Peptides against a protein of PDB entry 5T59. Designs and how they scored, part 74

Target 1, 112 residues: chain A of PDB entry 5T59
Amino acid sequence: TTPTMQSTSLLTEHLGYPPISLVDDIINAVNEIMYKCTNAMEKYLMQRNIIGKKDFSDEIKIGTAKLESLLENSVDKNFDKLELYVLRNILSIPSDLLEENRFRLLHHEKLV
Target 2, 90 residues: chain B of PDB entry 5T59
Amino acid sequence: EHIRFQRLVQVCNKALEESIRKLQSWEKIHECFPNYGQTREGIENLTVCQQQVIKLWSNLSRVEFDAIFHERSIEEKLNQLDDLINKARS

## One batch from the design tools (peptide; made by RFdiffusion4, then SolubleMPNN)

Design b2_p17_4_s2 (from b2_p17_4, 8 letters changed)
Fold by OpenDDE base, seed 2:
Structure b2_p17_4_s2 (fold): chain B 112 residues (1-112), chain C 90 residues (1-90), chain A 17 residues (1-17)
Amino acid sequence: as target 1 above (112 residues)
Amino acid sequence: as target 2 above (90 residues)
Amino acid sequence: MKLTPEAQKVREWAASL
């Protein structure tokens, strides 16, 4: 089932923040980590760019850029799936609890 | 009884593992550095680099995700959600 | 009932899969 305005409101009240905020935190974090990793890779190799009499700086820059692209694509794909799963299956309220007589439980528990 | 937080951790781990999969392939790494990787020193450097970046990925993600989960109190909130749902169905 | 941005995003993703 897909989230509704009602479920989002109830979850926001329960969590103290909108469900999407958690997902945003996760995605922002992994993106930051991703670029830290690729930057570290480039820096490490650029410190070792000369082997013998050959300078591989250009190849290193191109190669690390390719790896960054690969990682970006994979992160985007997998964390889009993650977002979908989290919002649909984890941060969700069953439809039976969204009925008028049942969703009162969530409100009642918070107010008591 | 409590299942939602466990699922959250599982899906996060899966996403992280699948995301780093390409960098775990030596073939993928080597093909990005075709000439550099033909040298002994280049191979050694790439090997160490690959190992280090994978470790960095794992360590940073663990620390950052745990921090997020703590700041959002998500384990407690998801457990409470499970309890509320189970109570409503009993 | 009007969909929230979250719900809309989920539906968009579901439709694209």
Scores: peptide ipSAE 0.276, ipTM 0.926, DockQ to the pose 0.100
Fold by OpenDDE base, seed 4:
Formats: structure tokens, C-alpha cells, sequence
Structure b2_p17_4_s2 (fold): chain B 112 residues (1-112), chain C 90 residues (1-90), chain A 17 residues (1-17)
């Protein structure tokens, strides 16, 4: 079931924020974590860039960039799925309850 | 009766696990550093690096996601949502 | 009816839980 304007409004009232805001927080967090990880990897290897008489700095930079791309693609794919699942199955209201009775219940609970 | 928050945690963990899968492959890592990884010291460095990144990924994700869930009071809100839905159906 | 690609992805995720 795809989220509707009605469900979004009701959930926003219940949560105190739009459902998408939670997803945005999650996605922003993982993106930040992702780049922290790749940055740490690059820095770690760059501190160990010379082995013997050879300098592997260029190879390290290229290699870490490739790994970053792999991770980025995977994050995008998996968290797109997560977004859809969360919005459709977790932060959702069953269609049969999107009626006046359900709406009244939410208002009633807030007033009590 | 309360299922939504559990599902949220599960899908978050799944997404995190699947996302880091590529970095868990030694073969893929080694392929990115073909010459560096031909040295003994290079292999050692890559091995440690791989382990540290995976740990960092896990630790940071746990801390950050828990913070988000707390700030958004999502467990409580989802439990309440479950209760409201169940009540409406009764 | 055939599921959309997006719907299929959601269902796959749900089934994997």
C-alpha cells in the first residue's frame, strides 16, 4: 500500500513530525557514517603508503576511491529499499482504518 | 501485538549488513590494491584496515541509529500506533 | 495483477524479515 495524504497527515500528527523525516535522519546518518569509514580507510593506508622503497600513494588513493564507490552504490540500493519498506509497512495506516472512525479515535486519544 | 518497532530495527540491521557486504570480501579489497597487496606488509595493512572499517561501520551505525530512535521517540510512537490500530479493529 | 518493481522490492524485504 502506498502512503496517502490522509495517512501522512494522521501519522504526522501522531509522531509530531512527517514520517519521511525519520527516513531522512536514517539516510543522512548512514551517508555520514559511510564517508567516515572510507575516509578512515584512506588515512590508515596513506600512513602506510611506503613499503620498502616503493610509494603506493597513488594506488591507495585509487583503490580507496573504488571501494568508496562500491559502498556508496550498496548503501543507495539497500536504503532505498528500506525507505520504501518503512513508509509502506511500518509508518503506515491500514486502508480499512482510513475512515472517520479511525480519525475520530486519534483525535479522541489526543484530547483525553 | 507490538511489531512495528521490531520490524524497523530488523530492516535497519539488514540494510546495514547488506551495505557492508562488499567490504567484507577480501578478494574485492585485494583487487583494488593489486601491487600493494602483493607485499607482505601490504597484505597485513589491508587486513587490519578491513577489520577496522567493518567495526567502525557497525559501531557508528549502532550509536547513530539509537540516537535517532531516541530523539524521535520512535519505539513509543510505533507501539502507540500498534495499539491504536488494534483498538480500532476491536 | 503484476507487481511494480518497487512493490516487489518491498515484498522481498518483508519476506526476508
Amino acid sequence: as target 1 above (112 residues)
Amino acid sequence: as target 2 above (90 residues)
Amino acid sequence: MKLTPEAQKVREWAASL
Scores: peptide ipSAE 0.253, ipTM 0.925, DockQ to the pose 0.042
Fold by OpenDDE base, seed 1:
Order: C-alpha cells, then sequence, then structure tokens
Structure b2_p17_4_s2 (fold): chain B 112 residues (1-112), chain C 90 residues (1-90), chain A 17 residues (1-17)
C-alpha cells in the first residue's frame, strides 16, 4: 500500500513529526558516516603513502575516490529501498483504520 | 504483538550491511590500489585500513541510529501504533 | 498485474527480511 495524505497527517499527529523526518534523519546520518569513513581511509593511507622510494599519493587519492563512489552508489540504492519500505510498511496505517470510526479512536486515545 | 520497531531495526541493519559489502571485498579494495597493493607494506596497510573502516562504519552507525531512535522516541511510538491497530481490530 | 519499479523494490526488501 502507498502512503496517503490522510495517513501522513494521522502519523504526524501521532509521532509529533512527519514520517519522512525520521527517514531524513537516517539518510543524513548514514551520509555523514559514509564520508567520515572515506575520509578516515584516505588520511590513513596518505600517512603511509611512501613505500621504499616510491610515492603512491596519486594512486591513493584516485583509489579512495573510487571506493567513495562505490560506497555512495551502494548507500543511495539501499537506503532508497529502506525509505520506501519504512514509509509503506512501518510508518503506515492499515486501510481499515482509515475509516471515520477508526479516526475517532486515534483522536480519542490522544486526548485521553 | 509489537513488530514495527523490530522491523525498523532489521531494515536499517540490512541497508547498512548491504551498503558496506563492496568494501568488505578484498579484491575490490586491491583493484583500487593496483601498484600500492603489489608491495608487502602496501598490502598490510590496506588490510588494516579495510578492517578499520568497516569497524568505524559499524560503530558510528550503531551510535548515530540509536541516537536518532531515542530522539524521535520511535520505539515507543511504533509500539503505540501497533497497540492502536490491534485494539481497532479487536 | 505488472508491478511498478517502486513496488518491486518494496517487495524485494520485504522478502529479504
Amino acid sequence: as target 1 above (112 residues)
Amino acid sequence: as target 2 above (90 residues)
Amino acid sequence: MKLTPEAQKVREWAASL
């Protein structure tokens, strides 16, 4: 089932925030973590860029950039799927609760 | 009874695990550093780097996601949602 | 019925749990 404006409103009231806000927090967090990881990797290797008489700085920069791109693509793909799943299956209201009498229940529980 | 929060944790873990899978491949790592990885010292550095970045990924994600879940009170809210749904269907 | 790409993604994730 696909989220509706009605379900979004009800969930927003229940959560105290729009459902998408949780997903945004998760996605923002993983993006931050991703760049922290790639930055740490680059710094670690750049501190060890010289082996023998050879300087591998350029190769390290290119290699870490490639890994960053791979990670970015994977994060985007997997967390897009996560977003859809969360919004459709976790932060969702079943259709049988989207009736007038069921709405009263949600409002009643909030007020009591 | 309470299933939504458990599912949230599961899909988050799944997404994190699938996202880091490419970095768990030594072959993929080595391919990015073809000459550096031909040296003994380079292999050692890449090995440690790979292990550390995976550990960092896991640790940071656990801490940050737990913080988000706490700040959003999502376990409580999802449990309440489960209860409301079950009550309405009873 | 043919599933939309979005629906397919959701089902794939659901099945992987």
Scores: peptide ipSAE 0.266, ipTM 0.926, DockQ to the pose 0.043
Fold by OpenDDE base, seed 5:
Structure b2_p17_4_s2 (fold): chain B 112 residues (1-112), chain C 90 residues (1-90), chain A 17 residues (1-17)
Amino acid sequence: as target 1 above (112 residues)
Amino acid sequence: as target 2 above (90 residues)
Amino acid sequence: MKLTPEAQKVREWAASL
């Protein structure tokens, strides 16, 4: 179930790109989204930083930073799992197909 | 039978849902703003903020991931992979 | 067989369990 050089090569040929490239796109996207979300949160609250006679700007900055860190940790954990799952179970070729007959089949279909 | 793309979508959704789970906790949000959250207006602001950020997370993720899947033609490629595997085993 | 970087990552993860 572990990816091999052979399977990676075959999948790269099939996909037109290395399997890891898809995962990289996903991870890069979620990271961008993550920071957009935390930035939006901070901006929203900073526009509402004064309640009564009290200025909560410092507390807001610290609080949003904590939430950002929390989200970062969660994203890292969950998408590391995703990466492994995708590469092992989705973008994978069963070992029984890593034979000459299977290779011929792929080449045959590409020629059609 | 095509199964790989469905699994890809499922695990992506799961990762996204699990990642945002802690932000869905009001307790976690409130803990980060202990004094601000003791005011009525602060609570209201935090509530709206929490809702908006979760929506933003969901919407952006949907749009961006769908774009990636389209650009990489991953559904078609995974379906073809399933077909090849099934054909080889038949 | 030489492993790709992605395969190596999987192996490292498995070994860390």
Scores: peptide ipSAE 0.257, ipTM 0.924, DockQ to the pose 0.096

Design b2_p17_4_s3 (from b2_p17_4, 8 letters changed)
Fold by OpenDDE base, seed 4:
Structure b2_p17_4_s3 (fold): chain B 112 residues (1-112), chain C 90 residues (1-90), chain A 17 residues (1-17)
Amino acid sequence: as target 1 above (112 residues)
Amino acid sequence: as target 2 above (90 residues)
Amino acid sequence: MKLTPEAQQVRKWAELL
């Protein structure tokens, strides 16, 4: 099911923050981690850029950039799926709870 | 009874695992460094680099995601949500 | 990252709160 204004409002009240905020935290974190990883790769290899009499610095820079792009594409794909799943199936309120009587229950439980 | 947080952890792990899969391919790594990887020393460096970055990916993601879950109190909140849903359906 | 339609809706609703 797709999130609605009602479900978003109720979840925000319950969580203390909008559901999307959690997703944003996750996505921001993985992006940061991704670039830390690729940066570490480049630095590691650049410290080992000369083999024999040949300098592989240019190849290393290009190669790590390619790997970064590859990782970026994979992260985007998989975490888009994650975002959809989380918002639809985890941070969601079943339709039966979106009825008037169920709304009362949610509010009542919070206040009691 | 409590299922939502478990599912959250599962899908996070799955996304992380699938995301790093391409870096786990030696073929993909080698293709990015065609000349460097033709040297013995280059192969050794790439091998170590690959292993280390995968480890770094795993460690950083574990620490950061756990921190997020804690800061957002998401386990507690999702458990409460499960309880509310179950109660409403009873 | 591109926002899913669901995410876009959630963000829209969140902005109204």
Scores: peptide ipSAE 0.331, ipTM 0.937, DockQ to the pose 0.823
Fold by OpenDDE base, seed 2:
Structure b2_p17_4_s3 (fold): chain B 112 residues (1-112), chain C 90 residues (1-90), chain A 17 residues (1-17)
Amino acid sequence: as target 1 above (112 residues)
Amino acid sequence: as target 2 above (90 residues)
Amino acid sequence: MKLTPEAQQVRKWAELL
C-alpha cells in the first residue's frame, strides 16, 4: 500500500522523525562509502602506476572512473528499490489501524 | 512477532551485496584496465586492490549502518510498532 | 539518486509536519 499523510504523521510521532529521514541517512551513508571505496582504489593503483618502463596513470584514472560509474549505477538501482520497500512495507501503518477506533488506541498508548 | 527490524536488516544487506556485485567480477575489473592487466605485476595489484575495496565496502557499511540504526533507535521503534499492530489486532 | 513517487509524496507530507 502507498503511504498516506495520516500514516506519515503517526509514524513521525512514533519515531520522533519522518520515516524518510531514515532512508536519507542510509542513502547518504552508502554514497559516502561508495566514493571512499573508489577513491581508495584509485589511490592504491596510482601508487603503483609504473610497471617496468610504462606509466599507466592515464589508464588507471580512466579505469577507476569507469568502475565508479558502474558502482554508482548499481547503488542507485538497488537503493531505490530499498527505499520503496522500506517505505511501503517496513515504515508503514496497516489500513485497519488508520480507522477511528484504532487511531484512538495509538494516541492512548502514547499517553500511557 | 518482531519482524520489521529483521526485514530492514535483510533488505539493507541485500542492497549492499547486489551493489558490490560488479566489483566482485574479475572480468569487469580487468576490462577497465586492459593494458595494465596484461602485466604480471598489474594483475597482482588489481587482485589485491579488488580484495581490499570489497573488504572496505563491507566494513564501512557495517559500521555506518549500525551507527544509523543506533542513532535512530530503529530496532526499538520498529519492535514497538510491531507490538502496537499486534495488540490492535488481538 | 532518483526518488520514488512514494518517497516524493512522503517528503511533501513531512514538510507539513
Scores: peptide ipSAE 0.285, ipTM 0.933, DockQ to the pose 0.821
Fold by OpenDDE base, seed 3:
Structure b2_p17_4_s3 (fold): chain B 112 residues (1-112), chain C 90 residues (1-90), chain A 17 residues (1-17)
Amino acid sequence: as target 1 above (112 residues)
Amino acid sequence: as target 2 above (90 residues)
Amino acid sequence: MKLTPEAQQVRKWAELL
């Protein structure tokens, strides 16, 4: 079910925050984690950049950048799907509850 | 009875798992370091690095997502939503 | 990250609250 103004309002009232705020938290978190991981990888390898008499610093920088790009693409793809799913199927109100008589139920429960 | 929070956890886990899958491929890792990975010591370093980054990904995501869910009280709120829906349909 | 149309809609409604 596609989110509506009515459903968003009801969910915001119920949650105490807009549904999108949860999604934003998740996306922001995974982005932060992603860059922490790639940064850690680069630092680890750069501390081990010399094998024998050969310096692999340039190759390490390029390689870690490639891995970062791969991870970024995967994160974007999968968490875009997650965002859509959460908004449509989890943070949603069935159409039958959006009817006038059922709409009152949500408000009534808040007051009780 | 309570379904929504379970689905949230499942979808989050799936997204995290699918996102890290490419880094779990040794072939892809090695391809990024073609000369470095031709040395014995380089292979060892890449192996450890791969394992550590995957662990870091898993640990950080678990901690951060649990914190988000707690701060947003999402399990309780979703359970309440399920209850309201079930009550309305009864 | 690029927002989905649904996310954009939700954000729009949330801004009105």
Scores: peptide ipSAE 0.342, ipTM 0.938, DockQ to the pose 0.840
Fold by OpenDDE base, seed 1:
Structure b2_p17_4_s3 (fold): chain B 112 residues (1-112), chain C 90 residues (1-90), chain A 17 residues (1-17)
Amino acid sequence: as target 1 above (112 residues)
Amino acid sequence: as target 2 above (90 residues)
Amino acid sequence: MKLTPEAQQVRKWAELL
């Protein structure tokens, strides 16, 4: 079921924050982790850039950039799916609860 | 009975696992460093690097996601949501 | 990241709350 403004409002009241805020936290976190990982990889290899008499610094920079792009694309794809799934199937209110009688129940339960 | 939080954890884990999958490919890693990876030391360095980055990915994601879930009280909130839904349908 | 149309709509709703 697709989210509605009504369901979003009810969930916001229940959660204390909009459902999208949780998704934003998750996405922001994984992005930060992603760049920490790629940065660590680059630094690790750059500390080992010379083998014998050859300097592989340029290759390392290019290679790590490629891996970063690869990871970025994968993260974007998978966490876009995650966002949709969470909003549709986890942080969602069934249509029967959006009916007037069920709506009262949600409000009543919060007050108790 | 309580299923939403479990699903949240599962989908997060799946997204994390799928995201790091290509970095788990040695061939893909090696292709990014074609000349560096032709040296013995280069192969060793790349091997360690690959292992460490995957470990770092796993550890950081676990810590950060758990922190988010705690700060947002999401397990409790989702359990309550499950209860409300079940109650309404009873 | 690219947002799905549905996610974008949800974000718009959230901004109105």
Scores: peptide ipSAE 0.302, ipTM 0.935, DockQ to the pose 0.717

Design b2_p17_4_s4 (from b2_p17_4, 8 letters changed)
Fold by OpenDDE base, seed 5:
Structure b2_p17_4_s4 (fold): chain B 112 residues (1-112), chain C 90 residues (1-90), chain A 17 residues (1-17)
Amino acid sequence: as target 1 above (112 residues)
Amino acid sequence: as target 2 above (90 residues)
Amino acid sequence: MKRTPEAQRVAEWAALL
């Protein structure tokens, strides 16, 4: 079920912010974490790029980039699903509460 | 009674777990470093690297997501939402 | 996947590495 404008408005009033803002925070965080992880991996291996008499710098750079791409794809897929689930099933208002009388109740409750 | 926040935590954990799954595969890691991983020292380095990255992923996610949930007061707000819904249906 | 300016900046920085 796609969130309605009315639902979004009511939730925004309740939360103090639009529901999408929470999802944005989560997505921003995981993106930052993702690149911190891959950056750390590359740096760690680049500090250990020479084994014996062979320099593996090029292979390390390429390999780390491949892993980053894999992680990016997985993050994108799974957090797209998360976004849909959160907005549809967690940050949602049941249809019965969107009726006129229930709408008033929600607003009244906001006023304590 | 209160279910929404629990579900939020669950789906966040699931998304994080599924996202890191490829990096948990040693075979996948080794495939990215075929020659480097043919050396004893290279294997050791990759092993440590893999373990550290997974730990870093988990630790950073925990800290950052908890901060988000706190800043957004989401547990309280979702509990209130549950209460409102239950009240309206009773 | 949506990205705010913060996430976009991080991505751009990472691309330079």
Scores: peptide ipSAE 0.126, ipTM 0.925, DockQ to the pose 0.089
Fold by OpenDDE base, seed 4:
Structure b2_p17_4_s4 (fold): chain B 112 residues (1-112), chain C 90 residues (1-90), chain A 17 residues (1-17)
Amino acid sequence: as target 1 above (112 residues)
Amino acid sequence: as target 2 above (90 residues)
Amino acid sequence: MKRTPEAQRVAEWAALL
């Protein structure tokens, strides 16, 4: 089930920020981490690009790019799933609490 | 009673684990460096590189995600949400 | 997947490496 406008509003009030903001933070973080990892990999190997008399710089650059692509695709896939799960199952309000009587209860609890 | 935050942690860990899975494959690593990986020294370098990248992935994600959770006070907020829901259903 | 400007910048830099 897709989050409703009502649930989003209530959660935003409760959290102090829109639920999507948490997901955005997570996704932005993993993206940064991802590229830091691939950059580190390339740098590490480029420092070790010559073995014997052979320079493997070109192969290292290409290979690291391929690994980056693999990681990027996997991150995209898995964190899209994460986003969906978090918004639907974690940062969610059960339908019974979206009823008028329950809605008032939530507001009451906030005020008390 | 409190279930949402633990679920958040679980799905984050799962996403991180699944994301790095392909890099945990030596075959995937080696095939990206076919000639480099045919040398003894190259294999050694790739092995260390693979291990270090995985560690870096794990360490950075731990630090950053914990920071996010703290900054967003998400454990407290999710616990409160659980409590509200449970109270409403009592 | 969503990206903020910061994340986008990181991606752009990474693409140059």
Scores: peptide ipSAE 0.076, ipTM 0.921, DockQ to the pose 0.040
Fold by OpenDDE base, seed 3:
Structure b2_p17_4_s4 (fold): chain B 112 residues (1-112), chain C 90 residues (1-90), chain A 17 residues (1-17)
Amino acid sequence: as target 1 above (112 residues)
Amino acid sequence: as target 2 above (90 residues)
Amino acid sequence: MKRTPEAQRVAEWAALL
């Protein structure tokens, strides 16, 4: 089911932070990791840019950029799917608990 | 009984796995370095590079995601959520 | 996808490579 403002409020109270904050942390982390990986790859190859008498620096730079673009597109696609799944299926409250008489459960546990 | 945190870990692993899929293809790697990859030494360098990138991806993601989960206390919170839901339905 | 300023900076660096 699609998250509602009501469920978001309840989950925020339970978690101590909005559900989207967890997703943001994950997205930010993977983006940083992605850059570190591609940067490491470029540096590794640039340290090995000369084979025989030929300098492959230009090809390495272009090639690494292409791979980075491919990885970035894949990360974007897959973690967009992750975001939707997490917010809809993991950080979610079933409809039966969104009834007025059920709101007390999360609040009651916090008080006790 | 406790299912939400397990699902979170699963979907994170899946997203990471699918994201690195193209870099696991030697053909894709070689296509990006057509002349470099025609040399013996170039092939060797690309092979090592590919392996190292994949390992780095896996190691960094493990460390960072575990840190996030800890900082957000997400396992505990999701377990509590499962318990609340189960209690309400009992 | 959501991004903090730090993540955005990383993405910008990546775009330059």
Scores: peptide ipSAE 0.118, ipTM 0.925, DockQ to the pose 0.065
Fold by OpenDDE base, seed 2:
Structure b2_p17_4_s4 (fold): chain B 112 residues (1-112), chain C 90 residues (1-90), chain A 17 residues (1-17)
Amino acid sequence: as target 1 above (112 residues)
Amino acid sequence: as target 2 above (90 residues)
Amino acid sequence: MKRTPEAQRVAEWAALL
């Protein structure tokens, strides 16, 4: 079930930020890390592009690009799943607490 | 009692592990460098590169995710959420 | 989407290899 506007508002009040912001931070971080890794890999290999009398620069560039693509696809897939899970199962409020009588508890705890 | 933050850490670790899985495959690495990997030096370079990239991935993700969790105070907030829910259930 | 361009920034980490 997709989170409701009500749950989002309550969680935003509780967290001090929208739940999606945490997910955004995580995804932004892993993307940055991903490109740092692939860039480092390419640079490392390009410093070692000549073996014997052969220059493997083109192969290295193509190969690292392929690996980057593979990693990108995997990151996208797995962190899409993560986003869904976090928003549905971790940063979520049970439906019974969204009822009028239980809603007061959440507000009361914050304001008192 | 407190379960949400534990779950967050678990799913983050799982996503990171699953994401790097293909780079952990020597076969996949070698496929991307078919001629380079036919040389002794090439194999050595690829081996070191693979190992270091995986380590870099692990180390950077640990540091960055911990920083995010700290900046967002997410452990405390999730524990409080658990407490509120448990209190409402009692 | 609230993803930032910071995610695609490439930094120099080659020295770690």
Scores: peptide ipSAE 0.152, ipTM 0.924, DockQ to the pose 0.029

Design b2_p17_5_s1 (from b2_p17_5, 10 letters changed)
Fold by OpenDDE base, seed 4:
Structure b2_p17_5_s1 (fold): chain B 112 residues (1-112), chain C 90 residues (1-90), chain A 17 residues (1-17)
Amino acid sequence: as target 1 above (112 residues)
Amino acid sequence: as target 2 above (90 residues)
Amino acid sequence: KMEELLKKMKEIIEKLK
């Protein structure tokens, strides 16, 4: 079930921020981590690019780029699924509770 | 009774695990470095690199996600949400 | 953090020799 405007409003009031903001934080974090990991890999291998009489710099650059691409694609896929799951199943309000009663409970808890 | 935060943690871990899956394959790593990986030193470097990158991935994600959860007070808020829903149904 | 990773990697390689 797709989140409704009403659900979003109520959850925003409860959380103090829109539900999507949490997901954005998570996705931004994993993207940052991803590039830190791939950058570290490239730098590490480039510091060890010469073995014997051969320079493997070009191969290392190409190889790490391929791995970065693979990781990027996987992150995008899996965290798109995460976003949908979180917004639909975790940061959600059952439809039967999206009535005046639910709204009153939220306000009551806030005021007490 | 409180289930939402647990599910959040689980889905985050699952996404992280699935995302790093391909880097856990030695065969895939070696394919990206066909000549480099034919040398003893190259194999050693790739092995260490693979292992440590995976560890870095795990450690950084744990620290950053925990920080996000704390900053957003999400455990408390999700527990409260569970309570509100349960109360409304009673 | 990246520097720490590099350090650890170097240490492990040295142990493998």
Scores: peptide ipSAE 0.138, ipTM 0.904, DockQ to the pose 0.013
Fold by OpenDDE base, seed 2:
Structure b2_p17_5_s1 (fold): chain B 112 residues (1-112), chain C 90 residues (1-90), chain A 17 residues (1-17)
Amino acid sequence: as target 1 above (112 residues)
Amino acid sequence: as target 2 above (90 residues)
Amino acid sequence: KMEELLKKMKEIIEKLK
């Protein structure tokens, strides 16, 4: 099932924020972590770029860029799946609760 | 009774594990540094780097995701959602 | 080598807290 406008509104009221905001926080966090990891790797290796009499700086830059790209692609793929799953199966309201007589349940809980 | 928050944690962990899978492969790492990795010292540096980056990934994700979950009060909210759904079905 | 990277990692983690 796909999230509806009604479910989004009800969940927003319940959560105090739109469901997508949680997903956005998660995705933003993992992106930040990703770049911190790749940056740390590059910096570490660049401080060790000379072995013997050979400078491997260019190879290190290219190699770390390739790894970053691989990680980016994997993050995008897996967290797109996560977004879909969370919005459809976790932050969701069953159809039986989307009827007029059921809407009062969410409002009633706020009053109690 | 309460299932949604558990599922959230599970899918987050799965996404994180699958995302770092390529970096867990020594073969993939070595392929990116073909000449550097032909030296003894290069292999040592790559080995340490790989291991510690994976640890950094794990530790940072744990800290950041827990912070998000706390700031959004998501465990409490999802538990309440489960309760509401269960009440409606009864 | 490993100690140096660990040190940097710890610093990053502390900044995120």
Scores: peptide ipSAE 0.132, ipTM 0.907, DockQ to the pose 0.017
Fold by OpenDDE base, seed 1:
Structure b2_p17_5_s1 (fold): chain B 112 residues (1-112), chain C 90 residues (1-90), chain A 17 residues (1-17)
Amino acid sequence: as target 1 above (112 residues)
Amino acid sequence: as target 2 above (90 residues)
Amino acid sequence: KMEELLKKMKEIIEKLK
């Protein structure tokens, strides 16, 4: 089920931050790690770009760029799934409890 | 009794594992460096590079994600959420 | 207020025991 505004508000108060903030931290972290990895790979190979009399610098740059793109696409796909799962199934309040809460709150407000 | 934090860790690990899977393929790596990979030294360099990147990926993700979980106190908060739900259903 | 709503929710959950 899709998170409701009510559940988001309740969870925000419980957590001390909006649920999406946790996901944002995770996604930002993995993106940073991703570029650190690809940068390290490029630097490592560029330090070893000459074999014999041949300079493979151009091929290394193109190849590492391709791998970076491949990794970017995979990260985007898998962490989009993660975001949906976390928000819907982990940082969530069961609908039956939300309905019960709304019912009782409305009843209480009518009595006060 | 407490399941949400465990699930969070599991889904994070799964996403990380699936994301790096293609880089674990030697064939994919070699295809990106067709001429470089035709040399003995090139193959050796690519092999070491691949192994190092995978280790770097694993180590950095572990450190950074644990830091996030700690800063957000997410284990405690999710356990509390589980407790509330379990009490309601008991 | 969000804090009050949270308290009410917790109370309701306790009543569902």
Scores: peptide ipSAE 0.034, ipTM 0.883, DockQ to the pose 0.039
Fold by OpenDDE base, seed 3:
Structure b2_p17_5_s1 (fold): chain B 112 residues (1-112), chain C 90 residues (1-90), chain A 17 residues (1-17)
Amino acid sequence: as target 1 above (112 residues)
Amino acid sequence: as target 2 above (90 residues)
Amino acid sequence: KMEELLKKMKEIIEKLK
């Protein structure tokens, strides 16, 4: 099943915010964490760039960039899947509750 | 009875675990630093870096995701949603 | 030597938290 406008409206009323807002928070957070991790790696290794009178700064910069790219691709892939799953299976309302008589149940519960 | 929040946590953990999997591979790390990793000190530095970054990933994710869940009151809201659905089906 | 490396890495981690 695919999320409907009706489902989104009901969930927004129930949550106090649109369902997509939760997903956005999660994705923004993991992206921030990702770059903190890659930045930490680069800084740590750049403080240890000279071994045996040889400077490995260029190799470290290239290597950390490759790892960053690898992590970015993995994050994008896995959290795109997460977004679809959450919106379709977790933040969703079954079709039987979207019927006219059941539609009123969610509104009634908020008023009582 | 209450299943939606549990599923949310599970899916988040799975996405985090799958995302960091490539960095858990020593081979992948070493491939990015072919000459640096040929030195004893380089290997030691990469080993420590790999281990600590993975820990950083885990710790930051836990703190930030818990904060989001709290700010959005998502456990309570999802439990209420489960209750409403169960009530409607009874 | 390894202990020193761990210490420095932990310091960086704490600054990022």
Scores: peptide ipSAE 0.095, ipTM 0.902, DockQ to the pose 0.014

